# Ledger of designs, part 9: peptides against a protein of PDB entry 3B8E

Target 1, 230 residues: chain A of PDB entry 3B8E
Amino acid sequence: PFLIFIIANIPLPLGTVTILCIDLGTDMVPAISLAYEQAESDIMKRQPRNPKTDKLVNEQLISMAYGQIGMIQALGGFFTYFVILAENGFLPIHLLGLRVNWDDRWINDVEDSYGQQWTYEQRKIVEFTCHTPFFVTIVVVQWADLVICKTRRNSVFQQGMKNKILIFGLFEETALAAFLSYCPGMGVALRMYPLKPTWWFCAFPYSLLIFVYDEVRKLIIRRRPGGWVE

## One batch from the design tools (peptide; aimed at target 1 A178)

Design b1_p10_7_s3 (made by RFdiffusion4, then SolubleMPNN; from b1_p10_7, 6 letters changed)
Fold by OpenDDE base, seed 1:
Structure b1_p10_7_s3 (fold): chain B 230 residues (1-230), chain A 10 residues (1-10)
Amino acid sequence: as target 1 above (230 residues)
Amino acid sequence: LLEDALEAIL
């Protein structure tokens, strides 16, 4: 998110506070829950990792986590951001280079794509109105991310949803996201304005895409061991 | 307020 903010000079898509709420709030319990996941049914058929040669975090894992899943998550967030701004009169092409004027508190006549002038206060309201749905979008795609992290090779349907701590984590992160989004005063305290309930559904296609993508990847690995996708 | 404070540090 921040890289595109700098490169494209667009209004800030995700605030620092919302990032902290993800990293310190919604992601912690889910991540810890993975420590309680049951071993895959085929674990005793695999050779043990060599601790001296095999890294826990390898290039394939980095590529999968950051290069594939992370990019889909970012696309989901940016999709939500662009939709919200477009609904408020700012088309995606108009946002390019707009940051300088957007963030200038002395410019109160920034035009949208339809010639409507926006005061600094109005612009900041719509910006902060983007932050909460972006945050919620990340939480929704994290549901899929957490579920796919249960296994390396087996389908989630083969593994099942027996980890009660993981299920609790999914509810906890969702409840926390709802709390941060709708609790009175969060707009002032955290710049997280309440979102319309419909914005929760904006991320669902991306969450499903992540899940399907990983299940297909795992299916390919099971059918073609030693492939480039492993 | 927290965001504004963080932005002022960054």
Scores: peptide ipSAE 0.021, ipTM 0.621, DockQ to the pose 0.029
OpenDDE base, seeds 2, 3, 4, 5: peptide ipSAE 0.012, 0.015, 0.023, 0.017; ipTM 0.543, 0.585, 0.636, 0.564; seed 4 fails the geometry check

Design b1_p10_7_s4 (made by RFdiffusion4, then SolubleMPNN; from b1_p10_7, 6 letters changed)
Fold by OpenDDE base, seed 4:
Formats: C-alpha cells, sequence, structure tokens
Structure b1_p10_7_s4 (fold): chain B 230 residues (1-230), chain A 10 residues (1-10)
C-alpha cells in the first residue's frame, strides 16, 4: 500500500493506525496459532532439513509470501480502495498524482472526475472512509492466508480445521475488525469511519483466489514432487 | 486522537 502511495502519488489508501491494527492487532493471534498446528501427515516421511543448505526462509518462501500471496492481498485492498473512491466521484486515473493537492489543506476546490469540488475536510472524510474497508479487506484475505499457511504440501481438506487456537484466532481478528469498524468513536479516535456491511464482501473474491491458488499450488506439488513450484 | 498521537510519534 505505502509503495503505491509513493510511486503513484495517490491519496493514502491505508492509514498508519490501520497498519498497526493489522500488524499488532488482527495478525498476532492468528500467527501464534500456527505454532499449535498439527504436523502434516507426511512430515515424518520427509527427509530432515539440512540446516547448512536449507534456509528456514528461502527464496521460494519469500516469493510465495511477498511475491504471490502478498500481491494478491494488496490487489484486494487496492480494489476496495478504488471502488470506494470511484463511488465518491474519483476514478482511478484521476487519482494518479492527486496526492499533492489532496493533502494540501489550503486547496479546497480539488475536482473529482465529474467536476465536483471537494474541500479538504470532505477529502479527508472520504480518505478515512477508505481506510476501514481497506483494513477489513486485509482481514478477509488474511483468513485465506492463515488457512493456507496451515500446511506446506497437504490440502487444507486433508489437514482439516482441528487447530482450535487457529479457529479462535479467525474469530478474534474478525471480532476486532468489526469492533474497530463499528464501535462508536472510532472515527474520532482512529480515523476509521464505519463501513457499509457490503464492503466486507469486496474482498471475498480475492480471499477465494488466494485459497484456490494455494490449493492448486499444493496439488501441483503433490502430483509433481521436485517441481519449480516447491 | 490516537491516530494523531501515533502520527506525531511516527
Amino acid sequence: as target 1 above (230 residues)
Amino acid sequence: LLKDALEAIL
């Protein structure tokens, strides 16, 4: 999110508070829950990792986490962001380079794609209106991310959902996301304005895409051991 | 307020 904010000079898609709520709020319990995941059924059939040659974090893991899943997550967030701004009169093309004027408090006549002028206050309201749905979008795609992280090779359907701590984590992060989105005063306290319930569904295609993508990846690994997908 | 405080620290 922040890289695109800098490169494209668009209005801030995700606030610092929302980032902190992700990193320290919604993602902590889910991440810890993975430590309690049941070993994959074939783990004892695999050769032990060579600690001298096999890194815990290798290029494949980085590529999967940041290059693939992280990109799909970012696309999901940005999709929600662009939809909200488009519904408020700002088409995606018009957002390019708009940040400079958007963040200027002295410019109160920033035009949208339809020639409507927006005051600084109105622009900040719509910006902060984007932050909450972006945050919720990340939580929804994190459901898929957490579920796919249960296993490296086995399908989630083979592994099952037996980790009660992980299930608790999914409910906790969702409850926290709902609390931060709908609790009175969050707009003032966190600049997270309440979102329409419909915005929760904007991330679902991306969450499904992450899940399907990883299940297909794991299927390929199971069918073609030693392939480039490992 | 919390955002403003965090932005002031960050």
Scores: peptide ipSAE 0.015, ipTM 0.564, DockQ to the pose 0.032
OpenDDE base, seeds 1, 2, 3, 5: peptide ipSAE 0.014, 0.014, 0.019, 0.020; ipTM 0.518, 0.513, 0.557, 0.566; seeds 3, 5 fail the geometry check

Design b1_p10_8 (made by RFdiffusion4)
Pose (drawn by RFdiffusion4):
Structure b1_p10_8 (pose): chain A 230 residues (1-230), chain P 10 residues (1-10)
Amino acid sequence: as target 1 above (230 residues)
Amino acid sequence: SPFVNAFSAI
């Protein structure tokens, strides 16, 4: 959101105050719950981990996330940001450009007249909008995320999806999102209600991508002992 | 209404 905001100088897809809603807020309970997760095998049947090699935060970990599911999770939220505008004057292949505020009216695009009070708006189909969606889009995928980061070997099937806390930590998250996107007014600090009709589901298309993926490879992992590149 | 919308969204 901040990165592409510079390369193609488009409108800020995600705000800063808006980021402190995934960390010390929404993703919170989910990860804590991840811990209540149980065994995945008879571990008391394997030499002690050699602290010289198999670190906690391996770098393969980074690959399997910081550059793999952080991306297909990236596209999903970096998609909803578009169609959050298209239905307001989004430039499918246009827009790529600054958007002053002291401008107050004077300019718009794709057949329109945006600015003053609609500058609070020219930055409202984004502020109290685009951001908030790029937010619910996040959580959206955090589901398939939270359901994949529940094993590194077994399928959600071979390991019943019964982490009471986590399952009932999901609503415990999703709800915070909506109860926060339709907050009777806590939209001042945060953003505004994103149209329940669609503004939500739009990110859901991608979540199904995440899931099946890591779900597949795990097979490639199991169907292949010392699985190749994966 | 906002609460209904929220619950429906959820």

Design b1_p10_8_s1 (made by RFdiffusion4, then SolubleMPNN; from b1_p10_8, 7 letters changed)
Fold by OpenDDE base, seed 5:
Structure b1_p10_8_s1 (fold): chain B 230 residues (1-230), chain A 10 residues (1-10)
Amino acid sequence: as target 1 above (230 residues)
Amino acid sequence: DLLEKALEAI
């Protein structure tokens, strides 16, 4: 989000406080829960890694985490952001380069794509209204990310959902996201304005896409061991 | 007031 904010000079899609709430709040318990996941049924049929050549964190893991899954997460968040701004009169093309005027408190006549003028206060309300749905979108896609991380090769349907700590983590992150979104005073304390419940559903296609993508990937690995997808 | 303004903006 921050890189696109700088490169495209768009209004800030996700605040620093909301990023901290993801990294230190919603992701912590889910990440810890993976330590309690059961080993895959075929783990003892795999050759051990070579400790001299095979890194724990390799290019493939980085590619999967940041280049594939992380990009789908970012697309989900930005989709929500652009939809909200478009519904408020700011089409995506109009947002390019708008940041300078958007963030200027002395400019109270910033025009949208339809010629409507927006005061600084109105613009900041819309901006902070985008932050919470973007945050919630990340949480919803993280459900899929956490579930796909249960296994490297086996389907989640083969592994099952037996890890009670992981299930607790999914509920905890969702409850925390709801608390941060709807608790009175969060708009003042965290600049997280409340969102309509309908915005929670905007991320579901992306969450499903992540899940389907990983299940297909794992299916390919099972059918073609030693491929570049492994 | 902030809640109402935010809900109007969505």
Scores: peptide ipSAE 0.025, ipTM 0.516, DockQ to the pose 0.090
OpenDDE base, seeds 1, 2, 3, 4: peptide ipSAE 0.016, 0.014, 0.015, 0.017; ipTM 0.524, 0.401, 0.505, 0.541

Design b1_p10_8_s2 (made by RFdiffusion4, then SolubleMPNN; from b1_p10_8, 7 letters changed)
Fold by OpenDDE base, seed 1:
Structure b1_p10_8_s2 (fold): chain B 230 residues (1-230), chain A 10 residues (1-10)
Amino acid sequence: as target 1 above (230 residues)
Amino acid sequence: ELLEKALEAI
């Protein structure tokens, strides 16, 4: 998110406070829950990792986490961001380079794509209105990310949803996201304005895409061991 | 706002 903010000079898509709420709030319990996941059914048939030669974080894991899943998550967030701004009169093309004028408190006549002038206060309300749905979008795609992280090779349908701590984590992160989004005063305290319930569904296609993508990946790995996808 | 300013200062 922040890289595109710098490169494209667009209004801030995700606030620092919302990032902290992800990293310190919604992601912690789900991540810890993975420590309680049951071993895959084929664990005794796999060769043990050589701790001297095999990196715990390898190029394949980085490619999967950041290059594939992370990119889909980022696309989901930015999709939500662009839709909200477009609904408020700012088309994606018009946002390019707009940051300088957007963030200037002395410019109160920034035009949208339809020639409507926006005060600094109005622009900041719209910006902060984007932060919460972007945050919620991340939480919704994290549901899929957490579920796919249950296994390396087996399908989630083979592994099942037996980890009660992981299930609790999914409910906890969702409840926390709802609390942060709808609790009175969060707009002032965290710059997280309440979102319409419909914005929760904006991320669902991306969450489904992540899930399907990983299940297909795992299917390919099971059918073609030693492929470039592993 | 204070938290954001503190984080922006980092």
Scores: peptide ipSAE 0.016, ipTM 0.494, DockQ to the pose 0.029
OpenDDE base, seeds 2, 3, 4, 5: peptide ipSAE 0.013, 0.015, 0.013, 0.006; ipTM 0.440, 0.481, 0.523, 0.378

Design b1_p10_8_s3 (made by RFdiffusion4, then SolubleMPNN; from b1_p10_8, 7 letters changed)
Fold by OpenDDE base, seed 4:
Structure b1_p10_8_s3 (fold): chain B 230 residues (1-230), chain A 10 residues (1-10)
Amino acid sequence: as target 1 above (230 residues)
Amino acid sequence: ELLKKALEAI
């Protein structure tokens, strides 16, 4: 998110506070829950990792986490962001380079794609209105991410949802996201304005895409051991 | 500066 904000000079898609709420709020319990995941059924059939040669974080993991899943998550967030801004009169093309004028307090006549002028205050309301749905979008795609992280090779359907701590984590992160989104005063305290419940559904296609993508990946790995997908 | 603005926005 922040890289595109800098490169494309668009209005800030996701605030620092919302990022902290992700990194320290919604993601911690789910991440910890993975430590309690049941070993995959084939774990004893795999050779132990060689601690001298096999890195815990390898290029493949980075490619999967940042290059694949992380990109789909980012696309989901940006999709929600662009939809909200478009509904408020700012088409995606018009957002390119707009940051400079958007963030200028002295410019109160920033035009949208339809020629409507926006004051600084109005623009900041719209910006902060984007932050909460972007955050919620990340939480929704993280449901899929957490679920796919349960296993390296087995399907989630083979592994099942037996990890009670993981299930708790999914409820906790969702409840926290709802709390941060709808609790009175969050707009003042965290600049997280309440979102329409419909915005929760904007991420669902991306969450499903992540899930399907990883299940297909795992299916390929199971069918073609030692392939480039491993 | 962007970080500072982000911090000033909080």
Scores: peptide ipSAE 0.016, ipTM 0.480, DockQ to the pose 0.028
OpenDDE base, seeds 1, 2, 3, 5: peptide ipSAE 0.014, 0.012, 0.013, 0.000; ipTM 0.445, 0.413, 0.414, 0.349

Design b1_p10_8_s4 (made by RFdiffusion4, then SolubleMPNN; from b1_p10_8, 7 letters changed)
Fold by OpenDDE base, seed 1:
Order: structure tokens, then C-alpha cells, then sequence
Structure b1_p10_8_s4 (fold): chain B 230 residues (1-230), chain A 10 residues (1-10)
């Protein structure tokens, strides 16, 4: 998010506080829950990792986590961001390079795509209105991410949902996201303004895409062991 | 502001 904010000079898609709420709030319990996942049925059929040659974090894992899944998550967040700004009169093309004027408190006549002028205060309200739906979008795509992380090779349908701590994590992150989004005073305390309930559904196609993508990946690995996709 | 920028860079 922040890289695109700098490179494209767009209004801030996701605030620092919302990032902290993801990293320290919604992601911790889900991540810990994976330590309690049952071993895959084939784990004892795999050769032990060579600690001298085999990295725990290899290029394949980085490519999968950041290059594939992380990009789909980011696309989901940005989709939500662009839709909200478009609904408020700012089309995606108009956002390019707008950051400088957007963040200037002395410019109170920033025009939207329809020629409407926006004060600094109005712009910041719209910006902070984007942060919460972006955050919620990340939580919704993280449901799929957490579920796909249960296994490296076996389908989730083969592994099942037996990890009660993981299920608890899914509920906890969702409850926390709802609390942060709708609790009175969060707009003042965290700059997280309430979102329309319909925005929760904006991420669902991306969550489904992540899930289907990983299941297809795992299916390919099972059919063609030792491929680059592993 | 620097802390905010640093946290935003994460």
C-alpha cells in the first residue's frame, strides 16, 4: 500500500494505525494458531530438510507469499479503495499525482473528477473513510490466506478444519475488525470511520480467488511432484 | 511524523 502511495502519489490508501491493527491485532492469533495445525499425512514421507542448503524462507515461499497471495490481497484492498473514492467523485485516473494537493491543508479547493471542490477537512474524512474498508478487506482475504496456510500440499478438504485454535483465530480477527470498524469513538481514537456493511462483501471475490488459486496450485503439486510450483 | 512515516513504510 505505502509503496503505491509514494510511486503513484495517490491519497493514502491505508493509514499507519490501520496497518498496526492488522500486524498486531488481526494477524497475531491466526498466525499463532498455525503452530497447532495437525501435520500433513505425507510429512513423514518427505526427506528431512538439509539445514545447510535448504532455507526455511526460500525464493518459492517469498514468491508465493509476497508475489502471489500478497499481490491478490493488495489488489483487493486497492479495489475497495478505488471504488470508495470513485463513489465520492474521485475517479482512479484523477487520483494519480493528487497526493501533494490532497495533503496540503492550505488548499481547500481540490477538484474531484466532476469539478466539485473539496476542503482539506472533507478530503481527510474521505481518506479516513477509505482506511477502514481497506482494513476490513485485508481481514476478509486473510481468512482465505489462513485457511490455505494449513497445508503445503494436501487440499484443505483433505486436511479438514480440526484446528480449534485456528477457528478461534478466524472469529477473533473478525470480531476485532467489527469492533474497530463500528465501536463509537474509533473515528477519533484511531481515525477509523465506520463503513457500510456492504463493503465487507467487496473482498469476497478476492478471498475466493486466493482459495481457488491455492487449491489449484496444491492440485498441480500433487499431480506433478518436484515442480517449480512446490 | 518520522515515526508515522516509518510505520507507514512497514
Amino acid sequence: as target 1 above (230 residues)
Amino acid sequence: ELLELALEAI
Scores: peptide ipSAE 0.020, ipTM 0.574, DockQ to the pose 0.028
OpenDDE base, seeds 2, 3, 4, 5: peptide ipSAE 0.015, 0.015, 0.018, 0.013; ipTM 0.468, 0.517, 0.535, 0.488

## One batch from the design tools (peptide; aimed at target 1 I165 F168 F171 E172)

Design b1_p11_1 (made by RFdiffusion4)
Pose (drawn by RFdiffusion4):
Structure b1_p11_1 (pose): chain A 230 residues (1-230), chain P 11 residues (1-11)
Amino acid sequence: as target 1 above (230 residues)
Amino acid sequence: IFVVISVVLVL
């Protein structure tokens, strides 16, 4: 959101105060719950881990996330940001450009008249909007995320999805999102109500991508002992 | 307990 905000100088898809809603807020309970997760095999049947090699935060970890599911999770939220505008004057292939505030009216685009009070709006189909969606879009995928980061070898099937806390940590999250996106007014600090009708589901298309993927490889992992590149 | 907590939150 901040990175592409510079390369193609488009409107800020995600705010800073908006980021402190995934960490010390929404993703919180989910990860804590990840811990209550149980065994995945008879571990008391393997030499002790050699602290010289198999680190905690391996770098393959980074690959399997910081550059793989952080992306298909990236596109999903970096998509809803578009169709959050298209239904307001989004430039499918346009827009790519600054948007002053002292401008107050004077300019718009794709057949419109945006600015002052609609400048609080020219930055409101984004502020109290686009951001907040690019937010629920996050959580949206954090589901398939939270359900894949529940094993590194077994399918959600071979390991029943019964992490009581986590399952009942999901609503525990999703609810925070909506009870926060329709907060009777806590929209001052955060953003405004994203149209329940669609503004949510739009990110859900991608979540199904995440899931099946890591779900597949795990088979490639199992169907192949010392699985190749994966 | 967790069900209740989750249901309460949802409501």

Design b1_p11_1_s1 (made by RFdiffusion4, then SolubleMPNN; from b1_p11_1, 10 letters changed)
Fold by OpenDDE base, seed 1:
Structure b1_p11_1_s1 (fold): chain B 230 residues (1-230), chain A 11 residues (1-11)
Amino acid sequence: as target 1 above (230 residues)
Amino acid sequence: EEEERARRLLE
């Protein structure tokens, strides 16, 4: 999000505070929960990792985490961001290069795609209104991310959802997201303005996409061990 | 007031 913000000079899609809420708030408990996941049924049939030759974090894992899943997450967030701004009169093309004028408090006549003028205050309200849905979108997509991380090779349907700590993590991150989104004063404290509940559903296609993508990936791995997809 | 304005923009 921040890279696109710089490169495209668009209004800030996701605030620093919201990023911290993701990294330290919503992701921590879910990540810890994975330590309590039951071993895959075939784990003892796999050779142990060679600590000298096999990296814990390999190129394939980086490619999957950042290049695939992370990109889908980012796309989901940006989709939500662009939809909200478009509904408020700012089409995606119009946002390109707009940041300089958008962030200038002395310019109170920034025009949207329809010629309506927006004051600095109005623009910041819209911007901060985007931050919360972007954040929530990431949380919803993280549900799928957490679930797919339960296993490396086996389907989630084979592994099941028996990890109570993981289930608790899903509820915790959701409850925290709801708290941060709807608690009075969060707009002032965290610049997280409340969102319409329907915006939670905007992320569902991307969450489903991640889930399906990973299940297909795992299916390919099971059918063709040692492939480039692993 | 800002929160209410934000809510109205999302409706």
Scores: peptide ipSAE 0.025, ipTM 0.699, DockQ to the pose 0.029
OpenDDE base, seeds 2, 3, 4, 5: peptide ipSAE 0.013, 0.023, 0.021, 0.021; ipTM 0.553, 0.657, 0.653, 0.664

Design b1_p11_1_s2 (made by RFdiffusion4, then SolubleMPNN; from b1_p11_1, 9 letters changed)
Fold by OpenDDE base, seed 4:
Structure b1_p11_1_s2 (fold): chain B 230 residues (1-230), chain A 11 residues (1-11)
Amino acid sequence: as target 1 above (230 residues)
Amino acid sequence: EYEERAKKLLL
């Protein structure tokens, strides 16, 4: 989010405080829960990692985590961001380069895509209105991300949802996301304004996409061991 | 009420 904010000079899609709520709040328990995941049924049929040649974090893992899944997550967040701004009169093309004027408190006549003028206060309200749905979108796509991280090779359907700590983590992160989104005073404390419940569904296509993509990837790995996808 | 609080914070 922040890279696109700088490169495209768009209004801030996700606040720093909101990012901290993801990294330290919603993602912590789910990430820890993966340590309690059951071994894959074929784990003993795989050769052990050679600690001298095989890095824990290899280029392939980086490509998967940041290059593929991370990009789909970012796309989901930005989709929600652009939809909200479009509903408030700011089309995506109009947002390009708008940051400078958007963040200037002395400019109270920033025009939207329809020629409506927005005060600094009104612009910041709509910006902070975007932060919460972007955050919630990340949480919803993280459901899929967490589930796909359960296994390296086996399908989630083969592994099953037996990890009770992971299930608890999914409920915890969702409850925390709801708390941060709807608790009175969060608009003041975290600049997270409440969102319509319908905005939770905006991320579902991307969550499904992540899940389907990874299941297809795992299917390819199972059918073609030793391929470049492994 | 949220709009009023938001206005107070931007100030």
Scores: peptide ipSAE 0.016, ipTM 0.457, DockQ to the pose 0.023
OpenDDE base, seeds 1, 2, 3, 5: peptide ipSAE 0.015, 0.008, 0.000, 0.013; ipTM 0.540, 0.522, 0.351, 0.526; seed 3 fails the geometry check

Design b1_p11_1_s3 (made by RFdiffusion4, then SolubleMPNN; from b1_p11_1, 10 letters changed)
Fold by OpenDDE base, seed 3:
Structure b1_p11_1_s3 (fold): chain B 230 residues (1-230), chain A 11 residues (1-11)
Amino acid sequence: as target 1 above (230 residues)
Amino acid sequence: KYLEKALELLK
């Protein structure tokens, strides 16, 4: 999110405080919960990892976490961001390069895509209105991410949802997201304005996409061991 | 191997 903010010079899609809430609030318990996940049923059929040659974090894990899932999360968040701004009169193309004028407190006549002028305060309200739905979108996508990370090869349906700590993590991140989104004062404290409940559903297609994608990937791995998908 | 193939597709 921050890289696109810099490269495209768009209004800030996700505030620094909201990023911290994701990294320290919503992701911490889920990440810890994965340490308590039951071993895959076939793990004992594999030879022990050679600690000299086999890294715990391999290229596959990095590619999955940052290269694939991370990009889909970002796309989901940005989709929500662009929809909100478009609903407020700012089309995606118009946002390119707009940051400089958007963040200037002395410019009170920034035009949207339809020629409507926006004061600095109005622009900041719209910006902060984007932060909460972006945050919630990330949390909803993280549900799928956490679930798919339970296994490397087995389907989630084969592994099951027996990890109570993981279930607690899903509940915790959702409860925290709801708290940050709807608790009075969060707009002032965190620049997170309340969102319409409908915005929670905007990320569901992306979560489903991630889940289906990973299940298909795992299915291919199971059917063709040692294939190019591993 | 997946990463290698993905990188090949991006070239």
Scores: peptide ipSAE 0.000, ipTM 0.235, DockQ to the pose 0.016
OpenDDE base, seeds 1, 2, 4, 5: peptide ipSAE 0.000, 0.000, 0.000, 0.000; ipTM 0.224, 0.265, 0.311, 0.375; seeds 1, 2 fail the geometry check

Design b1_p11_1_s4 (made by RFdiffusion4, then SolubleMPNN; from b1_p11_1, 10 letters changed)
Fold by OpenDDE base, seed 1:
Structure b1_p11_1_s4 (fold): chain B 230 residues (1-230), chain A 11 residues (1-11)
Amino acid sequence: as target 1 above (230 residues)
Amino acid sequence: EYFERALELLR
């Protein structure tokens, strides 16, 4: 998100405080929960990893996690961001290069795509209104990420959802997201303004996409061991 | 005030 912010010179889609809330708030408990996941049913049928040749985190896993899944997450966030700004009169094309004027507190006549002038205060409200649903989008997508991380090869349907700590983590991150989104004063404290409850559903297609993608990947791995998708 | 304005923008 921050790279696109710099390259496209658009209004900031996700604030630093919001990023910290993701990294330190919503991600920690879910990540820890994976340490308590049950072993895959077929794990004892696999050859032991060679510590000298087989890295725990390989290039394929990095490519998948950061290149593929991370891009889907970013797309989900930006989709939400662009939709909200479009609903407020700022079409995506109009946002290109707008950041300089957007962030200038002395310019109070920034025009939207329809010629409506926006004060600095109004623009910042819209910006911070985008930060929250971007954050929520990431949390919703993280549900899928956490679930798909339960196994490397077996389907989640084969593994099941028996890890109570993981389930607790999903509720915790969701509750935290709701708290940060709707608690009075969060706009002042964290620049996270409230969002309509319907915006939570904006991320669901992307969450489902990640889930389906990984299940298909795992299916391919099971059918074709040693493939490039492993 | 900012909170109320944000809600207004979302309506």
Scores: peptide ipSAE 0.015, ipTM 0.433, DockQ to the pose 0.028
OpenDDE base, seeds 2, 3, 4, 5: peptide ipSAE 0.011, 0.006, 0.005, 0.018; ipTM 0.464, 0.327, 0.313, 0.461; seeds 2, 5 fail the geometry check

Design b1_p11_2 (made by RFdiffusion4)
Pose (drawn by RFdiffusion4):
Parts: C-alpha cells; sequence; structure tokens
Structure b1_p11_2 (pose): chain A 230 residues (1-230), chain P 11 residues (1-11)
C-alpha cells in the first residue's frame, strides 16, 4: 500500500493508523490461538533439533509467506481498493496521480466534480472508505491464512479444524472488524462503514486462492518424501 | 452477545 503509492503515485490504499489494526488489534487473538494448536505427530520420536541449523524463524518461512502468501493476499486487498472506487469514479486504468487537498474542488476525473467537502470526500471514498475495505480484505484472507497456518504437513482434514479457541477466535476477529467498520462513530480515528452488500465479499474471492494453494503443496510435500523445490 | 458466546465456547 505504501510501496505502490510511490511507484505509480496513486491514492494511498492503506493508512498508517489503519495498519495498527492488524497487529495490536485484529490478528492478535488469532495468532495467540495458533499456539493452542496441538501435536501433528509423535514428536517424542525424533532427535533433538540442532540449534545450529533448523532455526525458529527459518528463511523458507519467509519465502512461504513474505513472498508467496503475502502476495496473493496482497493482490486481494490491492483489488478491493479498485472496485471500492469504480463504483464512485475510479479510474480502472487512470487515476495514477497526486490529489492535493488545498485544491478544494478544482479537479476530478472519469466524468465527475470532486473537491471541497467532496475533498473531505475526494479523500473519503478512500479515507473512511478504501482504507477500511483494504482492511476487511486483509482479515478476509486472514481466515484462509489462519486455517493454513495450522500445520506445515497435514491438511485441514487430516487434522480436524477443532482448535476451539481459534475457531472461536475467528469470529472473535471478524467481528472486531465490522464492529469497528460500523462503529457508531469510532470512524473519526478509523474509517467509515463499508457497504455490507459487497464491500466485504470482494476480497473473499482471493481467500479461496490462498487456501487450496498451501493445501495442495502439502500434498506435493507428502506425496513426495523430500519434496523437490517445495 | 455473539462475541462473548464465542469467547466462552472457546474455553
Amino acid sequence: as target 1 above (230 residues)
Amino acid sequence: VFFFISFFLAF
């Protein structure tokens, strides 16, 4: 959101105060819950881990996330940001350009008249909007995320999805999102109500991508002992 | 309500 905000100087898809809503806020309970997760095998049947090699935060870890599911999770939120505008004057292939504030009116695009008080709005289909969606889009995928980061070898099936806390940590997250996106007014600090009708589900198309993927490879992992590149 | 029910069911 900040990165592409510079390369193609488009409107800021995600705010800073908006980021401190994934960390010390929403994703919180989910990860804590990840811990209550149980065994995945008879571990008391393997030499002790050699602290010289198999680190905690391996780098393969980074690959399987920081450059793989952080992306297909990236596109999903970096998609809703578009169709959050298209239904207001989004530039499917346009827009790529600054948007002053002291401008107050004077300019718009794709057949419109945006600015002052609609400048609070020229930055409201984004502020109290686009951001907030690019937010719920995050959590949206954090589901398939939270349900894949529940094993590194077994399918959600071979390991019943019964992490009481986590299952009941999901609504414990999703709810925070909505109870926060429709907060009777806590929209001053955060953003404004994203149209329940669609503004939510739009990110859900991608979540299904995440899931099946890591779900597949795990097979490639199992159907292949010392699985090749994966 | 549903939030706290979910929290109780979690334990």

Design b1_p11_2_s1 (made by RFdiffusion4, then SolubleMPNN; from b1_p11_2, 10 letters changed)
Fold by OpenDDE base, seed 4:
Structure b1_p11_2_s1 (fold): chain B 230 residues (1-230), chain A 11 residues (1-11)
Amino acid sequence: as target 1 above (230 residues)
Amino acid sequence: SLLELARELGL
């Protein structure tokens, strides 16, 4: 998100505080919960990892995490961001290069895609109105990400939801997201303005996409062991 | 820096 903010010079899609809330709030318990996931049914049939040759974190894992899943997550967030801004009169094409004028507090006549002028305060309200739904979108997508990370090869349906700590993590991150989204004063404290409940559903297609993508990937791995998809 | 960004953002 921040890279696109810089490169495309668009209004800030996700605040630094919200990023910290993701990294330190919503992601910690879920990530820790994966350490308590039950071993896959075939784990004892796999060759042990050679610590001298096999890195715990390899290029393939990084590519999967950042290059695939992370990109889908980012796309989900940006989709929500662009929809909100479009609903407020700023079409995606108009946002390109707008950051400089957007962030200038002395410019009170920034035009939207329809020629409506926006004051600095109004623009910041819209920006902060984007932060919360973007954050919530990430959380909703992280549900799928966490669930797919339960296993390397087995389907989630085969593995099941037996990890109580993971289940707790899903509730915790959701509760935290709801708290940050709806608790009075969050708009002032964290620049996270309350969102309409309908925005929670904006991420669902992306969450589903991640889930389906990973289940298909795992299915391919199961059917074609040693393939490039593994 | 993140600190400068935080200051610019009024954090």
Scores: peptide ipSAE 0.008, ipTM 0.438, DockQ to the pose 0.020
OpenDDE base, seeds 1, 2, 3, 5: peptide ipSAE 0.006, 0.007, 0.007, 0.000; ipTM 0.377, 0.385, 0.488, 0.360; seed 2 fails the geometry check

